Peptides against a protein of PDB entry 4Z63. Designs and how they scored, part 79

Target 1, 334 residues: chain A of PDB entry 4Z63
Amino acid sequence: LCLGMNDLTGNIPEDLFHLKRLNLLGIQENRLSGSLSREIRNLSSLVRLDVSWNLFSGEIPDVFDELPQLKFFLGQTNGFIGGIPKSLANSPSLNLLNLRNNSLSGRLMLNCTAMIALNSLDLGTNRFNGRLPENLPDCKRLKNVNLARNTFHGQVPESFKNFESLSYFSLSNSSLANISSALGILQHCKNLTTLVLTLNFHGEALPDDSSLHFEKLKVLVVANCRLTGSMPRWLSSSNELQLLDLSWNRLTGAIPSWIGDFKALFYLDLSNNSFTGEIPKSLTKLESLTSRNISVNEPSPDFPFFMKRNESARALQYNQIFGFPPTIELGHNN

## One batch from the design tools (peptide; made by RFdiffusion4, then SolubleMPNN)

Design b2_p14_1_s2 (from b2_p14_1, 5 letters changed)
Fold by OpenDDE base, seed 5:
Structure b2_p14_1_s2 (fold): chain B 334 residues (1-334), chain A 14 residues (1-14)
Amino acid sequence: as target 1 above (334 residues)
Amino acid sequence: SYIDTVEPVRTEPP
């Protein structure tokens, strides 16, 4: 049943939960309100539940043990409170969980040894607190992770050295500290292609350790951290780099000539730093900006990107990295 | 401008 993108109001009719053969319930992009009924448990054949972009409130019901076929749960942009219910945190069938932009709180806990199918997790923009869950690497299929805008005080866990499945990771605006430790850990994530660390590490030094290596890094965003230091030499070994945003930091020194050697680099923002010297002539030779043949068919994160001018401005949403226009921003350096 | 993965202010459903 697909009823998304309407002006539906009120609550879900209870009689809908008698549809025991229902595989897909999509009621997204409405004005549905109240609590999500516990009677969802009666939908024993449910594979996909999309309740996103509504006015739902209260706790998410602890009924996911009665939904053995559920692969997709989308509840982003609601008013949900409380934690992740125990049955959801133990779901062996769940492939994708999206609960971003809610009011979920407490310590984030997932039973990753039980969640054997989980490949995408979006819990961005919630009220989770405490530390990042150390057992997250035990989710052996978990590829896409957005935990942005939660209050995860402290450092990236050492256990994330073993996060071999991780490809797309955002921790933007999560009150993280120690960028040197974070990068030193995350470099061991051999499948990591996208890393977003914006609005963390306030006033720290960006490490220039030549021992750091991100083999498959395509997208690095570390904007608005007030980071000190220079353009990091270790980044020159990330030959697949496509997008770099280091804007709104306190980086100094010259823009190095090797920045123009990245064959796939189509988006570069170094604006609002303290870079000095000349613009490297190698930037005028970026193949990605001279040739139309950017391979548009590369896998992207499941979480959206936002181009923000300031904290209060309407951001432009980009669902794919290649949605960004080819860009070189070097403005506001001095 | 800068890139983020955080929505601007809680987007209400349209």
Scores: peptide ipSAE 0.525, ipTM 0.835, DockQ to the pose 0.737
Fold by OpenDDE base, seed 1:
Structure b2_p14_1_s2 (fold): chain B 334 residues (1-334), chain A 14 residues (1-14)
Amino acid sequence: as target 1 above (334 residues)
Amino acid sequence: SYIDTVEPVRTEPP
């Protein structure tokens, strides 16, 4: 049943929960309100639940043990409060969980040993607090993780060295500290292609450690951290780099010539730093900007990107990396 | 401007 993108109001009719053969319920992009009924448990054949972009409130019902076929739960952009229900945090069937832009709170706890099918997790823009869950690497299929705009004080867990499944990771604006430790850990994520760390590590030094290596890194966003230091030499070994945003930091020194050696680099923002010297001539030779149509068919993060002017302004949303225009921003440097 | 993965506006409970 697909009823998305309407002006439906009120609660879900109770009789809808008698549809025991229903595999897909999509009621997204409406004005549905109230609590998500516990009677959702009666939808025992449910594979996909999309209640996103509504006015739902209250706690998410703890009924996911009665939904053994549920693979997709999309509840983003609602007013849900409380924690992740225990049955949801233990779901062996769940592939994708998207609860971004809610008011979920408490410590983030997932039973990753039970969540054997989880491949995408979006909990961005919630009210989770405490530390990053150390057991996330135990979610052996977890590739896409957005935990942005939560209050995860502290450091990236050491256990994330073993996060082999991790491909796309955002921790933007999550009160993280110790960028040196974070990068030192995350470099071990052999499948990591997208890393977003914007609005963390306030005023720290960007490490220039030649031992750091991100082999498969395509997208690096570490904007608006007030980071000190220079362009890190270790980044030159990330030969697949497509997008680099280091804007709104306090980086100094020259822009190195190797920045133009990235064959796939189509988006570069180094603006609002303290870089000095000449613009590298190698930037004029970026193949991606001169001749190559970058393949739009590459796997992308499930979480959207936003081009922000400031934290309060409306942002342009980009659902894919290649939605960004080819860009070289070097403005507001010395 | 800068890239982020956070919505500019949070939906609050009514």
Scores: peptide ipSAE 0.544, ipTM 0.855, DockQ to the pose 0.554
Fold by OpenDDE base, seed 3:
Structure b2_p14_1_s2 (fold): chain B 334 residues (1-334), chain A 14 residues (1-14)
Amino acid sequence: as target 1 above (334 residues)
Amino acid sequence: SYIDTVEPVRTEPP
């Protein structure tokens, strides 16, 4: 049943929960309000539940133990409060959990040992506090993780050295400290292709440790951190780099010539830094900007990107990395 | 401008 993108108001009719054979319930993009009914437990055949973009409030009901086939739960952009229900945090069937842009709070706890099918987790823009959950690497299929805009004070856990499944990771604006430790840990994530660390590590030095290596890194975004230092030499070994945003930092020195050696680099933003010297001539030879055949069919994160001009402006949303226009931005380097 | 993964405003449904 798909009732998305309407002007539906009020609560879900109780009779809807009598649909024992229902595999898909999509009621997204409405004005549905109140609590999400516990009677969802009656939808024992449910595979996909999409309640996103509504006015739901209260706690998410602890009924997911009665939904053994549930693979997809989308509840982004609601007013949900409380924590992740115990049955949801222990769901063995769940592949994707999206609860971005809610008011969920407390300590983030997932039973990753039980969540054997979880491959995508979006909890961005909530009110989770405490530390990053050290057991996330125990979610052996977890590839996509957005934890942006939560208050995860402290450092990236050492356990994330073992996060072999991790491919797409955003920790943007999560009050993280110690970029050197974070990069030193995350370099061990052998499948990591996308890393977003924007609005963290305020005023720290970007490490220029040649021992750092991100073999499969395609997307690196570390914008608006007020980072000091220079263009990091270790990044030159990330031969698959497609997108680099280091804008709105305090980076100094020359833009190195090796920045033009990235065959796949189509988006470069180094704007609003303190770079000096000449623009490397190698940038004029970027193959990705001269060749017409950028493979648009690469896997992308499940979480959207936002091009922000300022904190108050409506950002442009990009659902895919290749949605970004080919860009070289070097402005505002004085 | 800079890239982020955070919505600029908690968009209430229209």
Scores: peptide ipSAE 0.559, ipTM 0.842, DockQ to the pose 0.721
Fold by OpenDDE base, seed 2:
Structure b2_p14_1_s2 (fold): chain B 334 residues (1-334), chain A 14 residues (1-14)
Amino acid sequence: as target 1 above (334 residues)
Amino acid sequence: SYIDTVEPVRTEPP
């Protein structure tokens, strides 16, 4: 049953929960309010539940043990409070959990040893506090992770060295510290292709350790951190780099000539730094900017990107990396 | 401008 993109108000009619054979319930993009009924437990055949973009409030009901076939739960952009229900945090069937842009709070706890099917997790823009869950690498299929805009004080856990399934990771604006430790850990994530660390590590030095290596890195965003240092030499070994945003830092020195050696680099933002010297001639030879055939069909993160002018401004949403226009931004340097 | 993965404002449904 798909009733999304309407002006429906009030609660879900109780009689809807009598549909025991229902595999898909989509009621997204409405004005549905109140608590999400516990009676969703009666939908024992449910595979997909989409309640996103509504006015739901209260705690998410702890009924997911009665939903053994549930693979997709989308609840982004609601007013949900409390924690992740125990039955949801232990769901062996769940592939995707999206609860972005809610008011969920407390410590983030997932039983990753039970969540054997979880491949996508979006908990961005919530009120989770404490440290990053050290056991996330135990979610052996977890590929997409957005934990942006939560209050995860401290460092990236050492256990993330073993996060082999991780491909797309955002920790933007999560109060993280120690960029040197974070990069030193995350370099061990052999499948990591997208890394977003914007609005963290305030005023720290960007490490220039030649021992750092990100073999499969395609997208690196470390914007608006006020980072000091220079263009990191270790990045020159990331031959698959497609998008680099280091804007709004305090980076100094020359832009190195190796920045033009990236065959797939189509988006470069080094603006609002303190770079000096000449623009490398190699930038004029970027193959991705001269050839028209950008493959639009590459795998992308499940979470959206936003082009922000400032923290309070309206942003343009980009659902895919290749939605960004080919760009070289070097403005507002010394 | 800079890239982020955070919505600029807590979007209320329209």
Scores: peptide ipSAE 0.562, ipTM 0.843, DockQ to the pose 0.738

Design b2_p14_1_s3 (from b2_p14_1, 5 letters changed)
Fold by OpenDDE base, seed 2:
Structure b2_p14_1_s3 (fold): chain B 334 residues (1-334), chain A 14 residues (1-14)
Amino acid sequence: as target 1 above (334 residues)
Amino acid sequence: SYITTDEPVQTQPP
């Protein structure tokens, strides 16, 4: 049953929960309000539940133990409060959980040893507090993780050295500290291709440790952190780099010539720093900017990106990395 | 401008 993208109001009729053979319920992009009924438990054949972009409120019901076929739960952009229900945090069938842009709170807890099918987790823009869950690497299929805009005070856990499934990681504006430790840990994530750390590590030094290596790194965004230091030499070994944003920091020194050696680099933003010297001539030879053959069909993160002009401005949303225009931005340097 | 995954709180259109 798909009723998305209408002007439906009120609550879900209770009679809808008698549809025991229903595999897909999509009621997204409406004006549905009130609590999400516990009678969802009666939909025992449910594979996909999409209640996103509504006016739902209250706690998410703890009934997911009665939904053994549920693979997709989308509840983004609602007014949900409380925590992740225990039955949801223990679901062995769930592939994708999206509860982005709600009012969920408390400590984030998932039973990753039970969540054997979880590959995508989006909990961005909530009110979770405490520390990052140390057991996330136990989610052996977890590839996409968005935890941006929560309050995860402290450091990246040491256990994330073993996060082999991790490919796309978003932690923007999550009150994280110790960038040197974070990079030292995350370099062990052999499948990591996208790393977004914007609005963390305020005023720290960007490490220039030649022992750091990110073999498969394609997208690195560490903007608006007020970071000190220079262009990090370890980044020169990330031969697959496609997008680099280090804008709105306090980085100094020269832009190194090796920045033009990245064959796939189509987006470079080093603006609003304190870089000095000449523009490297190698930037004029970037193959990605001269040849139209950027492979548009590469796997992308499931979480959206936002281009912000300032902290208060409307953000432009980008759902794919290749949605960004080919860019070299070096403005507002000293 | 800068890239982020810090989503603005999207108020549902009224």
Scores: peptide ipSAE 0.576, ipTM 0.868, DockQ to the pose 0.762
Fold by OpenDDE base, seed 5:
Structure b2_p14_1_s3 (fold): chain B 334 residues (1-334), chain A 14 residues (1-14)
Amino acid sequence: as target 1 above (334 residues)
Amino acid sequence: SYITTDEPVQTQPP
């Protein structure tokens, strides 16, 4: 049953929960309000539940043990409060959990040893606090992780050295500290292609350790951190780099010539730093900017990107990395 | 401009 993208108001009719053979319930992009009914437990055949973009409030019901076929739960952009229900945090069937842009709170806890099918987790823009869950690497299929805009004070856990499934990772504006430790850990994530760390590590030094290596890194965003240092030499070994944003930092020195050796680099933002010297002539030879054949069919993160001009401005949303225009921004340097 | 995944809290659909 798909009733998304309407002007529906009120609660879900109780009689809808008598549909025991229902595989898909989509009621997204409405004005549905109140609590999400516990009677969802009666939908024992449910594979997909989409309640996103509504006015739901209260706690998410702890009924996911009665939903053994549930693969997709989409609840982003609601007013949900409380934690992740125990039955949801232990779901062996769940592939995708999206609860982005809610009011969920407390310590984030998932039973990753039970969540054997989880491949995408979006909990961005919530009120989770404490530390990042050390057991996330035990989610052996977890590829996409957005935990942006939470209050995960402290460092990236050492256990993330073992996060072999991780491909897309976002931690923007999560009160993280120690960028040297974070990069030193995350370099061990052999499948990591996208790393977004914007609005963390305030005033720290960007490490220039040549021992750092990100083999498959395509997208690196570490903007608006007030980072000191220079262009990191270790980044020159990330030959697959497509997008680099280091804007709104305090980086100094020259822009190195190796920045033009990235064959796939189509988006470069080094603006609002303190870079000096000449613009590298190698930037005029970027193949990605001269050839129309950007491979549009590459896998992208499930979480959206936002381009912000100012802290108060409406952000432009980009659902795909290749939605960004080919860009070289070097403005507002010394 | 800068790229982020930091989304503003939206309580209503646009």
Scores: peptide ipSAE 0.568, ipTM 0.868, DockQ to the pose 0.834
Fold by OpenDDE base, seed 4:
Structure b2_p14_1_s3 (fold): chain B 334 residues (1-334), chain A 14 residues (1-14)
Amino acid sequence: as target 1 above (334 residues)
Amino acid sequence: SYITTDEPVQTQPP
């Protein structure tokens, strides 16, 4: 049953929960309000539940133990409060959980040992606090993780060295500290292609450790961190780099010539730093900017990107990496 | 401008 993209108001009729053979319930992009009914438990055949972009409030009901076939739960952009229900945090069937842009709070706890099918997790823009959950690497299929705009104080857990499934990781504006530790840990994520760390590590030094290596890194965004240091030499070994944003930091020194050796680099923002010297001539030879054959079919993160001009400005949303125009921004340097 | 995954709080219409 698909009723999305309407002007439906009120709550879900209770009689809808009598549909025991229902595999898909999509009621997204409406004005549905009140609590999400516990009677969802009666939808024992449910594979996909989409309640996103509504006015739902209260706690998410703890009924997911009665939904053994549920693979997809989308609840982004609602007014949900409380934590992730225990049954949801233990769901062995769940492949994708999206609860981005809610008011969920407390410690983030998932039973990753039970969540054997979880491949995508979006909990960005909530009120989770405490530390990053150390057991996330136990979610052995977890590929896409957005935890941006939560209050995860402290460091990236050491356990994330074992996060082999991790491909896309977003931690923007999560009050993280110790960028040296974070990069030292995350370099062990052999499948990591996208790393977004914007608005963390305030005033720290960007490490220039030649021992750091990100083999498959395609997208690195570490903007607006007030980072000190220079262009990191370790980044030169990330031969697949497509997008680099280090803007709005306090980086100094020259822009190195190796920045033009990235064959796939189509987006470079080094603006609003303190770089000096000449613009490398190698930037004029970037193959990605001279040849039109950008492979549009590459897998992208499930979470959106935002281009933000200032804290109060409406951000432009980009759902795909290749949605960014080919860009070289070197403005506002010394 | 800068790239982030920090979603602006959509003011839910009242």
Scores: peptide ipSAE 0.578, ipTM 0.870, DockQ to the pose 0.674
Fold by OpenDDE base, seed 3:
Structure b2_p14_1_s3 (fold): chain B 334 residues (1-334), chain A 14 residues (1-14)
Amino acid sequence: as target 1 above (334 residues)
Amino acid sequence: SYITTDEPVQTQPP
């Protein structure tokens, strides 16, 4: 049943919960309000539940133990409060959980040993606090993780050295500290292709440690951190780099010539730094900017990107990395 | 401009 993108108001009719054969319920992009009914438990055949972009409030009902086939739960852009209900945090069937842009709070706790099918987790823009959950690497299929815009004070857990499934990781504006430790840990994530760390590590030094290595790194975004230091030498070994944003930092020194050796680099933003010297001639030879064959068909993160001009400006949303225009931005270096 | 995954809270207008 797909009723998305209407002007539906009020609550879900109770009779809808009698549909025991219903595999898909999509009621997204409406004006549905009140609490999400516990009677969802009666939808025992449910595989996909999309309640996103509504006016739902209250706690998410603890009924997911009665939904053994549920693979997809989308509840982004609602007014949900409380925590992740215990049955949801223990769901063995769930592949994707998207609760982005809610008012969920408390400590983030997932029973990753039970959540054997979880591959995508989007909890960005909530009110979670405390530390990053150390047991996330126990979610052995978890590839996509967005935890941006929460208050995860402290450091990336040491356990994330074992996060082999992690491919796409977003932690923007999460009050993280110690970029040296974070990068030192995350370099062990052998499948990590996308790393977004914008608005963290305020005023720290970007490590220039040649021992750091991100073999499969395609997207690195560490913008608006007020980072000091220079272009990190370790990044030169990330031969698959496609997008680099280090804008709005306090980086100094020359832009190194090796920045033009990245065959797949189509987006480079080093703007609003303190870089000096000449523009490397190698940047004029970037194959990705000269050849039309950008491989558009690469897997992308499930979480959206935002290009933010000013703190007050509406951000432009980009759902795919290749949605960014080919860019070399070196402006505002003084 | 800079790239982020920091999404502003979008409240649906009442």
Scores: peptide ipSAE 0.575, ipTM 0.869, DockQ to the pose 0.735

